Peptides against a protein of PDB entry 8YR4. Designs and how they scored, part 99

Target 1, 309 residues: chain A of PDB entry 8YR4
Amino acid sequence: PRGSPALQLVVLICLGLMGLERALNVLVPIFYRNIVNLLTEKAPWNSLAWTVTSYVFLKFLQGGGTGSTGFVSNLRTFLWIRVQQFTSRRVELLIFSHLHELSLRWHLGRRTGEVLRIADRGTSSVTGLLSYLVFNVIPTLADIIIGIIYFSMFFNAWFGLIVFLCMSLYLTLTIVVTEWRTKFRRAMNTQENATRARAVDSLLNFETVKYYNAESYEVERYREAIIKYQGLEWKSSASLVLLNQTQNLVIGLGLLAGSLLCAYFVTEQKLQVGDYVLFGTYIIQLYMPLNWFGTYYRMIQTNFIDMEN

## One batch from the design tools (peptide; made by RFdiffusion4, then SolubleMPNN)

Design b2_p17_2_s4 (from b2_p17_2, 11 letters changed)
Fold by OpenDDE base, seed 5:
Structure b2_p17_2_s4 (fold): chain B 309 residues (1-309), chain A 17 residues (1-17)
Amino acid sequence: as target 1 above (309 residues)
Amino acid sequence: SELLQQAQQEALAREAA
């Protein structure tokens, strides 16, 4: 972005954060290996606890699974919102300015494309809903229940309780924050439609705009509408980052509590080193599908609202 | 997740296209 040194600095910070993500991808496995070695050597609890805490902290920064929701990724995504908005606004204004150089015949054809798009959204939403419920939501809930039962039976009841509390808190916060985000998304969509309507009205009046050489005035009005839209888009996107970070924090706390407890029981010879590896692997495995739960809940909620209308 | 954001950006891009 040539026009703002602040946005250039944000781009450099985002590139630095991407480099940090690559470093974390190497460090996290190394720290995990070190924990396994320390457990095997029966190292002092203080050294073990520090290494476990450091690992969980690094894992919190990295995130886990497909499309890492780590703190570093969330921070990068958050900072990138303004860069994306600057780029989108510049492209939209260039397109809009170019459309005001094109003939009226181009604008009449666009109404047919919008109607088709609304119809395609309605049909795809209903068919997708059932698939997401059956193939993603139900299996994820089943995996959580199976995990709680497994840890309660084969580990101490305290592990089952930690997983239960972590997952219940995760699900509850995901629902509550997603419902809160839906307000921002609705406001964004309403403003998007209003901004599009203004663009269409300006382009339908293209002959009048061209006759009065008012292209610069219409471009400025469109810029103001885009800035208003981008203010709402930022709230929507920032609320998503907040959701992801809240989810990452809950899983991080659950992983910390359970990993420390597991490591303690290994030092007391009540559990084996393999049990520590199993616990960590299983919690991360449960976390992977849960990253999508917010999407599924949002899709479910949107599709239900779109069916009631 | 980034995939939730990508799926939301793809849903928003399919909603913007």
Scores: peptide ipSAE 0.022, ipTM 0.621, DockQ to the pose 0.070; fails the geometry check
Fold by OpenDDE base, seed 4:
Structure b2_p17_2_s4 (fold): chain B 309 residues (1-309), chain A 17 residues (1-17)
Amino acid sequence: as target 1 above (309 residues)
Amino acid sequence: SELLQQAQQEALAREAA
């Protein structure tokens, strides 16, 4: 935001809070590891109580991971409201100014309500795209990279490789299956709109339908449209279950391979029991925001298509 | 899983509103 130094400071604070969330994503598993190690060693209550209190405080700041209701995430979201409003207003004014520069022939070919609806879609699409990229996609990719680096440095190169292969396969399958699902979702939405349009047309022509005693015929046509919709809805829902199951299998295989390797290194006394718990906790923590990645990717793809139109 | 379905319903509800 070039025109307000106060909004520039808010953007810098939000970027600082995003950096703090990345640090918390590393620190929370480390403190949880330390609790497990202190419990295993039967450490004094004062040391244990301080570490537990510090963990709970860090967990309150973090929440459930990237995109969860943590204090830092809520504070970032609150501060970002003014930046989003400024960006939205600027995009809306740019679109509105561009619409006024368009030829009279372009305006005469379109209804004013359709032009405004295109402008609103364009503004929402740009603002949504930026928000999903900056606050969901980029942080999740950063957490994966930080995770690979952390496991490669503090455990072994094999753990970094497992996380890399698991997350790369997860992201690739999420994209491919989400693109495949988008076809079924578009077909469902098109059939829903067609079914709704038929119901509205039948109700607007109610007098004509009643005059010809065609109520049974219109009900049967509506039933056929509903059955066709439900067949497409089932394909959309079944494809979602397939996506979720594929994601769960990839994470499950990564968790299995890494947990077995970690257990082996604990038996070899190269790692502690707390390091096994850290690995499981960290993988689950990476998995939580990744569940939303398919939704974010689809929203980004939809918003990009809506911006090109 | 349920969260993804809820988010899709909320995103669909926001696209339909």
Scores: peptide ipSAE 0.020, ipTM 0.607, DockQ to the pose 0.163
Fold by OpenDDE base, seed 2:
Structure b2_p17_2_s4 (fold): chain B 309 residues (1-309), chain A 17 residues (1-17)
Amino acid sequence: as target 1 above (309 residues)
Amino acid sequence: SELLQQAQQEALAREAA
């Protein structure tokens, strides 16, 4: 982004955060290994608890394997919104300005068919996504129930309770925050359609715009419409980051509580080191589909909104 | 995550279009 030193700084911060994600990808496995070793060596509880807490904190920063749901990734995504909006707006204005520089003969030939094609892409994505959600949601819910039963039977009722509370809170917050976010998505899509309509109307009236030498005026109106759209897009994208971070926090707290409890029972020789590994792995396995669930639920809602418009 | 990637891909697809 040439011309905004603030956006250049944001890009550098985002690159730094990407470097931090790479460091976390190495550190998290190391800390996990250290926990397993400390459990095997029957290390003192204080050292073990500190290492577990540090691991969970690092895992919270990293997120659940894809990195995309971690605090660092969410922060990067949040900061990147302004950079993306700047780039998008610049490209859109360049294209729009270039279209107004083109000859009348070019405008007369291209009008109606391309707008319809954008609408058709919306509808085809919906049916595929509904099927995908049904095939991911139902298995994910089944896996959660199986997990609660498994941990309640083979570990302790406390583990089943932690998983139940974590997953129920995760699902509830996912639904509530997604419904709240839908309002911002609807407003964004409505403003996007209005912005596109203005651009189309300006280009359809190309002769009139040329007759009055109003190209600069139409470009400025389009810029204002883009800025208004980007204000709503920012709210939509920021609400998404908030959802992802809320999900990450809930899983982080569940992982912390369960991992500390598991580590404690291993120190008391009630559980084996393998049970700690199993718990952590299983919770992460339950978390991964749930992150996708929240994504797909949002995708369906987006597609329903895109079908209503 | 994927919707951010899809919103990014849709934004990129709109930039590519």
Scores: peptide ipSAE 0.018, ipTM 0.570, DockQ to the pose 0.056
Fold by OpenDDE base, seed 1:
Order: structure tokens, then C-alpha cells, then sequence
Structure b2_p17_2_s4 (fold): chain B 309 residues (1-309), chain A 17 residues (1-17)
């Protein structure tokens, strides 16, 4: 961003964090391999526990497979909100000032295209929501239940309990934090609609605005509306980062407890090295679809609210 | 992740509009 040294520093920090994410993507598999080797060699418990703890810490920083839900990614996303808002506000003001120079016919043509896009988003959201419920939510809940049963039968009751507590806490916190976030999203959407209405009213009255040379005044009013919107957008986006980080923490604690317990049982020759690999792989597989659950729940709530209106 | 991808797609859809 030109003109703000603080935002330029934030961009450099975000680039540094992206470099760290790439390093974590290499280190996490290496540490996982080292755990498997130490288990195979029957290494001392202290060395094994240190390596497992280090792996889980690195996995917490990386997140679940895609890196998009890790601590480093959440921190990057949080810092990037202000950079995005600066860029969006600058582009919106440049477009708005240019639109006051254009003809009424161009504005009417754009409005028709936007109404079509809203209608297409409405229809695609309902069909997409049904598809997400059937193909993602139900299978994910089934995979959790199957996982609890599997770990309870083939491992120890303690593993089934860890998975049950981890997934129950994950789902509960996802619902509670998503309901809390819905307030910020509603406020953001209401202010977006108000900001858009103000821009449309200003552009419909462009002849009057030109007659009074009031273009600078209308641009300043639009800037104030954008700043108010961006204050609500920041709360919405920051609350999302908090949700993702809470989810990452719950899965990280479950992975830590289960991985240490697996490693201990392998050292006691009650489980095989393959069982440790299975547990780690299965928890990661459960985590990936669960990251979408908060989105599905929010989409369901939004569609219910939009159907009640 | 989807919420972030949707927020990014909504942001990209706003940049493309």
C-alpha cells in the first residue's frame, strides 16, 4: 500500500509468515517420519515424548493439511485484514468517482447485471447448501461416529474417549462461536446494503450533483460510509480468525493427547508403529471436513433468516 | 477454511465487480 509505512510493514510481516508456512510444510513431514523411526527403534520415552510434542507444536503452527487453519495462517489473515480494507477502500473510491463521470445508461445497465447476480447467488446458495448438508455435513458426522467406534473397539476406550471429547468440544465451540459471529455478519450486511443504497442514490442524482459541483462532497460521504462498513467487516473477519484458531487449538489438544498416548502404548508393546500412523492420519482426515462445518452452520442460519424475511 | 475462501471469493468477486 502506497502512503502508509505501517501497512507496508504489515505486508512484509505477512510475506515472512508465508515463508514460515512453506518451511513448516517441509518440517512437519520430517518430524512425523522421525517419530515413526524412533518408535521402530524403541527409543527412550523422553526422546520420543519430546519429538511428539515438537511435532504437535509444529502441526499447530501449520494447521490441518492445507495450512489455511494453522496459527501462522490465522495470524497472517488477521494482519492482512487492514491491508485488504485499505486496498478495497481505495479501489471503491476510485470507481465511485469515475462512475459520476459516466452516463445514467451505464449505471442502469450495471444495476440490471447486479440484480441478476443476486438472483443467481440466491438460487445457487440454496442448491449449494442442500448439497453441502448431504455431501459434507452428514458424512463428516458419520466419520466421527465411525471413528469413535473404531478407536473404542480396536485400540483402548481411552482413545475413543479422547476422540469423543475432542469432536464434541469442537462442534460445541463451532456452534457457539458461529452464533456469536452471526451478529457481526448481520450488522456488516446491513451496513453494506446502506452503503450501496447511498452510492446508487448519489449516482441516480448525478445531474444534480454535477449542477452543484458537489462530487467531492458525495465522495467524502461515501468514504465515511465505507469506513463505517470496514469497522464492521473487521469485527466479522477477526471473529472468523478467532473461530479458526479455537478450532485449531481443540484439534491440536486432541492430537497431542492421543499421539502421546499412542506413543506410550507403542513403547509398552501394546500397539504397533502402524497404529500410531493410523491415529495421526485419521485425526487429520477428520479435521479437514470439520473446518467447513462452521461455514455450513452459518449458511444454514443465514438461509433461515433470509427465508423468515 | 471455507469461510476464509468465501470471504476471499467475496473479496475477489468485489474486486472483479
Amino acid sequence: as target 1 above (309 residues)
Amino acid sequence: SELLQQAQQEALAREAA
Scores: peptide ipSAE 0.020, ipTM 0.581, DockQ to the pose 0.059; fails the geometry check

Design b2_p17_3_s1 (from b2_p17_3, 16 letters changed)
Fold by OpenDDE base, seed 2:
Structure b2_p17_3_s1 (fold): chain B 309 residues (1-309), chain A 17 residues (1-17)
Amino acid sequence: as target 1 above (309 residues)
Amino acid sequence: MIKELEKQVLEHEKKAE
């Protein structure tokens, strides 16, 4: 934000908190590994209790597992409200100023309610796109890269390769299946609008329908439109289930391959039992934000189209 | 959760139509 040093400082703090979230995403699995190793070695209670307390504190800062947002993420979101409000207001004022520069002929050809709706869409699209890119997409990609580097350096190049192949395949299939399902969603939305338009037209012409005793005919035509809509809704919903199952299968295969390899290295005494638990925990942790990636990708595409219109 | 975000996106898209 140009012109407010206080909001620039808040943006820098939010970026620092995002960096802290990335550090927590690495530290939490490491501390969990250390607990498992200390339990396996029958370590003294004082060392175990300190490591458990530190883990629980880091887990409180991180959040996750139960779908709870962590303290750091909540603090970031809270601080970002002021930046979002400033950005939204600036976009709204720019759009409003531009609308006043438009010709009287343009204003006479459009209803004021339509113009305001276009302004609200434009503001929502810009602020939504910025939020999803900066706080969801970029951090998730960073966590994947950090994960690949971590497993390549501290385990073996084979673990880094498994994570790389799993995440690359996951992202690729998520994009491809999301693009494939978009046609079913568009067809569903078009049929929903057509079904709604028919219902509105029938109800606006209520007197004419009553005059001709055509109520049963209009109900049957509406039923046919609903059945056609439900057939498209089913395809849209089934395509979402297929996306989720495809994602689950890719993560399941990556988890299987990496867990078997980790178990093998534990049997060869090259890795500890805690390293097996770390791998499983870290892969599940990478999976959680990726479940939303298809939704975010589609929201980003929609918001870009809405900004171009 | 995914269905609820998709509903919110669909509701936002429906408000944007």
Scores: peptide ipSAE 0.014, ipTM 0.547, DockQ to the pose 0.136
Fold by OpenDDE base, seed 5:
Structure b2_p17_3_s1 (fold): chain B 309 residues (1-309), chain A 17 residues (1-17)
Amino acid sequence: as target 1 above (309 residues)
Amino acid sequence: MIKELEKQVLEHEKKAE
């Protein structure tokens, strides 16, 4: 925001808090590893108690591993409210000024409600796209890259390769299956709108329907439209289940391969028991935000299409 | 949880449609 130094400072603080969230995503599994190792070694209570207290404090700052419920994320979200309001108002005023520059012929050919809907869509698409890119997509990709680097440096290079292949396959399949399922979702939405329009038209013509005793005919026609909708809804829902199961399978295979390799290196005394726990914890932590990636990708794609129109 | 976010996205898309 070029016009407010206070909002620029808030943006910089939010970016700093995002960096802190990435650091917490690495530190929390490390402290959990250290607890497991200290318990295995029967270390002194004072060292264990300090490490546990530090872990719980870091976990409070991080939240549930997704970052979305942690103190740092909540503070970032709170500070971002003013930036979001400023951005939304600026986009809304730009759209409104542009609408006033349009020809009288354009305004006479459109209903005021349609013009307002275009303005609301434009504001929502731009502000939504920016929020999803900055707060969900970019951080998730950064956490994957940080994870690959961490496992490649502090574990064997094979762990970094497993995470890379697993996440690359996960992202690719998520995109491909999401694009495939978008066809079923569009068909469902079109049929929902047609079913709703038919119900509204029947209710607006209620007197005519009563005059001709056509209530049973209109109900049966509405039933047929619902059955057709439910057939498309089933395809959309089944395609979502297929996406979720495909994602779960890819993560499960990556977790299996990496966990077996960790277990083997622990038996060979090359890794500690805590390193096995760290790997499992870190992979599950990466999986939590990735489960929503298909939804974010679709929202981004829809918002881009809505900005081009 | 996924259904709730898809529902919120669908509700946002339905409010945007």
Scores: peptide ipSAE 0.015, ipTM 0.567, DockQ to the pose 0.151; fails the geometry check
Fold by OpenDDE base, seed 4:
Structure b2_p17_3_s1 (fold): chain B 309 residues (1-309), chain A 17 residues (1-17)
Amino acid sequence: as target 1 above (309 residues)
Amino acid sequence: MIKELEKQVLEHEKKAE
């Protein structure tokens, strides 16, 4: 943000907090590993209690598997409100000024309410897209890269390869299935709007419907529209289940391959029992934000389409 | 209104996963 040093500082703090979230995503599994190793070694209670307390504190900072409920993420989101408001207002003013620079002929050809709706969509889509890219997509990709590097350096190159292949396949399938699913969702939303419009039209014409005793006919037309909607809703919902099952299968296969390899290396005394637990914990931790990647990708696509219109 | 519905749908998808 040019012109406010305070908002620039807030952006820098938010970037620092994002870096801290990435560090927590690595540290939390490491501390959990250390707890398992200390339990296996029958370490003294004081060392165990300190490590457990530290783990719980780090887990509080990190939050749940989505990271969205963590203290650091919440603090970042809170600080970002001011930056978002400043950015939104700036985009709104730029669009508004540009609308005033447009020819009178352009304004006479459009209804004022339609122009305002286009402006509101444009501002929303840009601000939304930037927020999703910065806070969801980029961090998730960073966590994957950090994970690949971590496993390649501290375990074996084979673990990094498994994570790379699993995550690459997961992302690719998520994109492909999400694009396929988007067709069903658009059809559903179009039919929902048509069904709603029919209900509104029937209710606005209530006097005419009463005059002709056409109530049963309008109810039957509405029923047909609902059945058509439900057929599209089923396709949308079934496609979501297919996405989730495909994602779960890919992660399950990656977890299986990596867990078997970890178990093998533990039997060869090359890794500790805690390292097996670390791998499983870290993969599950990567999985949770990735579940939302399909939703984020869809929102990004929708926002791009809304910017072109 | 559409933003709030999209947010509710996103929150509902968030609860269903």
Scores: peptide ipSAE 0.014, ipTM 0.532, DockQ to the pose 0.076
Fold by OpenDDE base, seed 1:
Order: structure tokens, then C-alpha cells, then sequence
Structure b2_p17_3_s1 (fold): chain B 309 residues (1-309), chain A 17 residues (1-17)
């Protein structure tokens, strides 16, 4: 945002908070490891209690599960509201100004409500795309890279390779299956709109339908349209279940391979019991945002198509 | 679509609470 130094400072603070979230994603598993090691060693209560308190505080900052519930994430989201509003308003004004520069012939061919709907779609698509890229996609990719580096440096290189192969396969399958399912979702949405348009047209012409006693015929045509919609909806929903199950299988296999390798290295006294727990915890933390990656990818793809039109 | 995703994210955040 070039026009407000206050908003530039807020963006810098939000970037700093994003860096802090990445640091927390590494530190939380490390502190959990340390707790397990201290418990295994039967360490003094004072050291254990301090480490547990520090872990719980870091976990409060990070948030539980989805990461969006953490104090740092909530603070970032709160600060970002003003930046988002400024960006949205700027894009909306640019689109509106551009619409006024278009030829009178372009405006006469379109209803004002359709033009405003295109402008609103364009603004929402740009602001949504930027939000999802900056706050979900890029951070998730950064966490994967940080994870690969961490496991390669502090564990055996085989752990870094397992995480790399697992995450690369996961991302590739997520993209491929998401692209494959996008055709079913588009067909579903097109049929939904066609079914709704038929219902609206039948209801707008209700006097004509009554005059010809065609009520039963219109109901049957609507039933056929619903059945066709439900057949496409089922394909869309079934393809989503297949995506989720494929993702779960890839993560499950990566977790299995890495956990078995960790367990083996613990038996060889090369790693501690806490390192086994760290690996499992860290992989689960990487998995949580990745579940949404297919949804984000599809949104990005749709928003790009909606910006080109 | 963004409103539906915001709704799904908000519904998932509400289900994770």
C-alpha cells in the first residue's frame, strides 16, 4: 500500500507475525520433545514444570490444530482487516473507474446489476486470491521446506528424504485429483443454475401454466432436472471423498515409514524417545494446513479464470 | 465461491472449537 505509512507498518508487522508462526511451528514440537525426554530421564520437577509451562504458552501462541485459532494468527488476522479493506476498496475503485472508461455500447448491452456483479466478483476474486496466497499457500510451502531442512540437519538425511517424497507426492496428487474433480464441480454448478433458471421461468409463467393445466408437466420436468443435478452432485462429492482418502493414505504411509525409522534409531540409541514424538507431532502439524490445499488450489484456479473474463 | 469458502472455513473453525 503506497499511500499510507501506517498500513505499510501493519503489513510489516503481519509479515513479522507470519515469521513468528513459522518459528512456533518448529519450537512447539522441540519443546514437546524436551518434555518427553525429561519425563524419560526422571528429571527434577522444577525443570519439567518450567518446560511444560513454556510449551503450553508456545502452544497458546501457535493455536490448536488448524493454526487459525492461535493468538498470533488471530492478531495477524485482526491487523490485516484494515489492509484487506484498503486493498478491496482500491481494487473496487479501479474496476469502477475502468467501467466508466468503457464504450456506451458496452453499457447498453448489459444490465447495471450484471455490471456491478462482475465488479464485485472481480474485487472479491483478487482480494481472496491475495489472502489465500499470502496467508495459507506460501506459509504452508515454507513450513514444508523448513521441515525438510530441519529433519535433514538435526536428524538423519533419510528423514528429510521421507518428508520430501511424502509432501511432494501429496502436493502432486492433490493438484492432479483437484484438476480432475474440477470438471465435475463445474458440471454440477452449471446444472444447478439451469435447474434454478427453469424453476424461475416456470413460476414467472405460472398464469400460462395454469391456463394449459400444465402443472404436472412442469413438475415432472423439474424432477428430471433435479435427478440430473443429484447425479452430478454425487460425482462431485464422491470425487472429494476420493481426494481426502488419497491424501490421508499418502500422509499415513509417510508417517508409518518415518515413525518406524525413528523407532529403529531410538532402539539403536542414536535418537531419544522425544525425537520419535517430535517427528509424529511435526508431520501431523504439516498435514493440518495441507488438507485445505486442494480447496485453495481450486479457488486460485477459479479466481484466475474469473479475472481473465 | 469466496463466501462459500469463508463459510466453510468459518464452519470448520466452528467445528474445531
Amino acid sequence: as target 1 above (309 residues)
Amino acid sequence: MIKELEKQVLEHEKKAE
Scores: peptide ipSAE 0.014, ipTM 0.539, DockQ to the pose 0.145

Design b2_p17_3_s2 (from b2_p17_3, 14 letters changed)
Fold by OpenDDE base, seed 2:
Structure b2_p17_3_s2 (fold): chain B 309 residues (1-309), chain A 17 residues (1-17)
Amino acid sequence: as target 1 above (309 residues)
Amino acid sequence: SLEQLQQQFLRFEEQAR
């Protein structure tokens, strides 16, 4: 944000907190590994208690795996509210100034309420997309890269390859299946708008429909439009289930391959039992942001399609 | 009013998003 040094400082603090989240994403699995190894070795209570306490504290800072947002993420979100408000206000003022520059013919052809709704949708979509890119997409890609490096350095190179192939296949299939689903969503939205238009036209012409006793005819036309809509809605919903199942299958295969390989190396005494637990924990931890990515990427595409119509 | 029905439909659209 140009012009306010206070907001620039807040952005720098938020970037620092994002770096801390990346460090926590590596440290939490390591501490969990250490607990499992200390339990296996029957280590003294003092070392075990300190490691468990440290793990729980780091897990509180990280969140995610407990179904709660972590303290660091909450603090980042809280600080970012002011930056988001500044960005939103700037976009709203730019849209508003542009609307005043538009020709009188454009304003006479549109209702002021519709223009404001388009402006609000545009502002929310742009600010949402920017926040998503900065706080979800970039960090998730960073976590994947850090994960590949970590597994390649501290495990056998085969683990780094499995994570790379699994995440690359997951991202590729998510994009391809989402683009395929976009066609069904566009068709659904078009049919929804057509069904609404028919309902509005029938209600606006209510007196004429009553005069001709055409109520049964209008109800049947509306039923046909609903059936056509539900056929497209089913395709959209079924394609969502297919996407989720495809994602689950890719993660499941990656987890299976890596878990079998880890178990094999534990039997050869090349890895410890804690390393098996670390691998499983870390893969699940990488999956959580990616699942949100798939959901929000779908929401963004929906919002863009809804702005095109 | 037809405007209130339109506003309710608009609110339902905002809640369904």
Scores: peptide ipSAE 0.005, ipTM 0.345, DockQ to the pose 0.034
Fold by OpenDDE base, seed 3:
Order: C-alpha cells, then structure tokens, then sequence
Structure b2_p17_3_s2 (fold): chain B 309 residues (1-309), chain A 17 residues (1-17)
C-alpha cells in the first residue's frame, strides 16, 4: 500500500505473524514429541505438567493444525481486513475509471448491469487470488522448505530426502492433474451456459411455445441438454476424486516410508518413541494446507474461466 | 423473474464456499 504508513506497518505485522506461524508449526510437534518421551521415561510430574501446559498453549496459538483457526491466524486475518479493503477499493476505482474511458459504442452494446457484474467479478477474483497467494501458497511452500531442513538436520538426510521427494511428487501431480481437469471444467461451463441460454430462449418465447403446443418438445430438448451437462459434470467430479486420491496415495507412501525408517531407528536406539510420533504428526500437518491448495487452485481456475466468458 | 433465480444461484454458490 503506497501512501499509508499505517497500512505498511500492518503489512509488516502480518508478515511477522506469518513468521510466528511457521515457528509454531515446528515447535508444536517438538513439544508433542517431548511429552511422549517424558511419558515413556516416567519423568517427574512437575516436568511433564509444565511441558503439557506449554504444548496446549502453543497449540492454542497454532490452532487445529489447519493454521486457519488458530489465535495467530485469526489475529493476522483481522489485521489484514483493512489492507484487503484498501486493495479492493483501489481495484474497483481503477476498473470504474477504465469503464468510463471506454467508447459509448461499447456501453450501448452491453447492459449496464452486465458491465457492473463483470467489474465486481473481476475485483473479487483479483483480490481473492492475491489473498490466497499471500496467505496459503507462500506459507505452504515455506513450511515444506522448513520441514525438509528440520528433518535433514535433526533426524537424518534420508528423512529430508523422503519429504522432498514426497512433496515434489505431490506438487507436480497436483499441477498436472489440475491442468487436465481444467479442460473438463471449461467444457462443463460452456455446456452450462448453452443450457441456460436454451432455457432463457424457451421462456422468452413462451407465447410461441404455447401457440404451437411445443411444450413437450422444449422440455425434451432441455432434458437432453441437462443429460449432456451431467455427463460433463460427472467427468469434472470424477477427475476431482482422482486428484484427491492421487494426493492421498503420495502422502500415504511418504508416511509409510518415513514411519518404517523411523521405527527401524527407534529399534536401534538412535531415535526415541516420541520421534516416531513427531514424524507422523508433522507429515499430517504439512498435508492439511496442501489439501486446501487443491481447493483454492480450483477456485482460482473457476475465477479465471469466469473472467474469460 | 430469471434475475431472482440467478441471485438465488449466486447466494447458493456463496453459501457453498
């Protein structure tokens, strides 16, 4: 935000809170490991109670592992409202100014309500995309990098390699399968628009349809259009299930390989039982934001396809 | 009206988010 030092300070505070969320994502599994190790060693109650209380406090700051419901995330979201409103208003004013610079012929060819709807969809899509990139994509990539570094330094290079290969394969397959799905979604949206246009045309020509008693014919044509739409919708939905299952398999294989390796090192007394629990907890914690990535990437693609129409 | 149906669909898409 150029021109408001107060909003610049809020952005810096939000970046600091994002850094704190990354630290919490490492600390919460570590404290959980320490609890399991202290329970295994039958440590004194005072040490255990302090570690449990500290873990619960850190977990409150982090939230339910999704990062979206924790105190730090809620505080970041709250502070960001003013920055989002400033950005939205600036984009709306730029679009509105641009619409006034367009030729009278362009305005006469389009209903004013359609122009405003395109402007509102455009502003919402850009603001939503920017917020998603800043608050979900960048933090998730940072958590993956931090995870690789952590496992490489504190466990073994083999754990860092497993996480690297698992996350690289997950991201690559997510991109490739999502690009493949985009074709089905575009075809679905085109058929939806064609089905809507047929319904509108039939309803606008209601008098003509009644005059020729063509109601049954128009209903059958609409039914055929719905069946064709549902065939494309099924392909879109089935491709989503395939994406989710592929993602689940990649994470499952990474979890299996890493858990077996961790169990082996625990049997050799190189790692503690708590380290096995840490690995499983940390991998599941990395998986939660990545599941949201698939949902938001779909939302971004929807918004881009809806802007192209 | 068709506009009311479109507004209901838009609200349904907003509630499904």
Amino acid sequence: as target 1 above (309 residues)
Amino acid sequence: SLEQLQQQFLRFEEQAR
Scores: peptide ipSAE 0.005, ipTM 0.372, DockQ to the pose 0.042
Fold by OpenDDE base, seed 1:
Structure b2_p17_3_s2 (fold): chain B 309 residues (1-309), chain A 17 residues (1-17)
Amino acid sequence: as target 1 above (309 residues)
Amino acid sequence: SLEQLQQQFLRFEEQAR
């Protein structure tokens, strides 16, 4: 943010905390591996207890698998509130200033409440997009790259290749299926707006409808509009289930291939039992933020469609 | 709507703890 050195420092601290989250995403599985190896080797209690305590502390900092509920993520979210508020207010004031520069005819044709709702949706959409890019997309891509490098260096090139192919296929299918879903969602939103406009028009003309006893006709037209909307809503919802199932299948196949390869190398005594657990834990940990990627991409598309209308 | 979805999401993240 230009003009506030305090907010620039907060952004730098948040970027530092994001770097710490990336380090935790590598360290937590490593410490869990070390616990499993120490248990398998029947190591002394003092070494085991220290490693378990260190793991639990790192897991507290990371939170539930993806860091979304961890101490570091909560601290980042708390510090980011001021940056988000500054950005939101700046976008809102820019939209508001631009609306005041628009012709009087544009303002007379739209209720002030609708204009403010469009401006608020627009501001929320832009700030949501920026927060999503900074806190979900960039970190997830960084975690994938770090994961590929880690598995390629410390396990075998085959593990790095499995993670690369799995994540590349997952991202590609997520983008392609989500772009395909955008058509169904646009059609659904257009039909929702048309159904709402018909309901508002019928309610505004209620006295005329009552005078001509046309209530049954208006109700039937509204029912037909609802049935058409529900047909589009079903296509949108079914396409979402298809996306989620496709994502689960890709991750499931990657987990299966990598877990079988880990199990094979453990049987050959090239890897320890802890390394098998590390791979499974790390893949599941990468999946959680990617699942949110599909949800936020849908949210972004909804907001863009809502801004185009 | 997005703030409500973000608040619902924050509530869902709070409930998914």
Scores: peptide ipSAE 0.005, ipTM 0.399, DockQ to the pose 0.067
Fold by OpenDDE base, seed 4:
Structure b2_p17_3_s2 (fold): chain B 309 residues (1-309), chain A 17 residues (1-17)
Amino acid sequence: as target 1 above (309 residues)
Amino acid sequence: SLEQLQQQFLRFEEQAR
């Protein structure tokens, strides 16, 4: 935001907090590893209590691996409200000014309520997409890269390769299956609009329907349209379950391969028991933001499909 | 008006999402 130095400072603080979240995502598994190793070694209570207290404090700052529940993320979200409001207002004013520059012929051909709905959907979609890219996509990609580097440097190149292959396959399948799902969603939305149009037409012609006692016929026609809609909704929902299950399977296979390799290296005394726990914890922490990625990518595609209709 | 009812229904669907 070029016009407010205060909002620029807030953006810089939010970027700093995002960097702190990345550091916490590495530190929390490390401290958890250290607790497991100290428990295994039967270390003195004072050292254990300090490490546990530090871990719990770091975990409070990080949250449950869903970026939305940690203190740092909540503070970032709180500070970002003013920046989001400024950005939203700027986009809304740009759309509104552009609508006023459009030809009178364009305005006469469209109902004002439809134009405002397109403007509101456009503003919400753009602002939502930008917020999603900045706060979910970029951080998740950064966490994956940091994870690959960390496992490649501190474990073995094979662990970095497993994480790379798992996350690359996860992202690729998420995109491909989501593009496949878009067809079912478009068909569902088209049928929803057609069902709604029939209900509106029946209600607009209410006097005529009542005059001919055609109420039962209109209800049955509406029922058939609902059944057809529900058949498409089922395909959309079932395709979502298939996406989630495919994602879960990819993460499960990555976790299996990596956990077996960790267990082998622990048996060979090359890694400690805590390193096994670290790997599992870190992979699960990467999965949670990626699951949100799938959800938001679906929302973005929805908003684009809803703008095309 | 039926248009006001449609606008209310549209707002209700937007709030239910």
Scores: peptide ipSAE 0.000, ipTM 0.335, DockQ to the pose 0.031

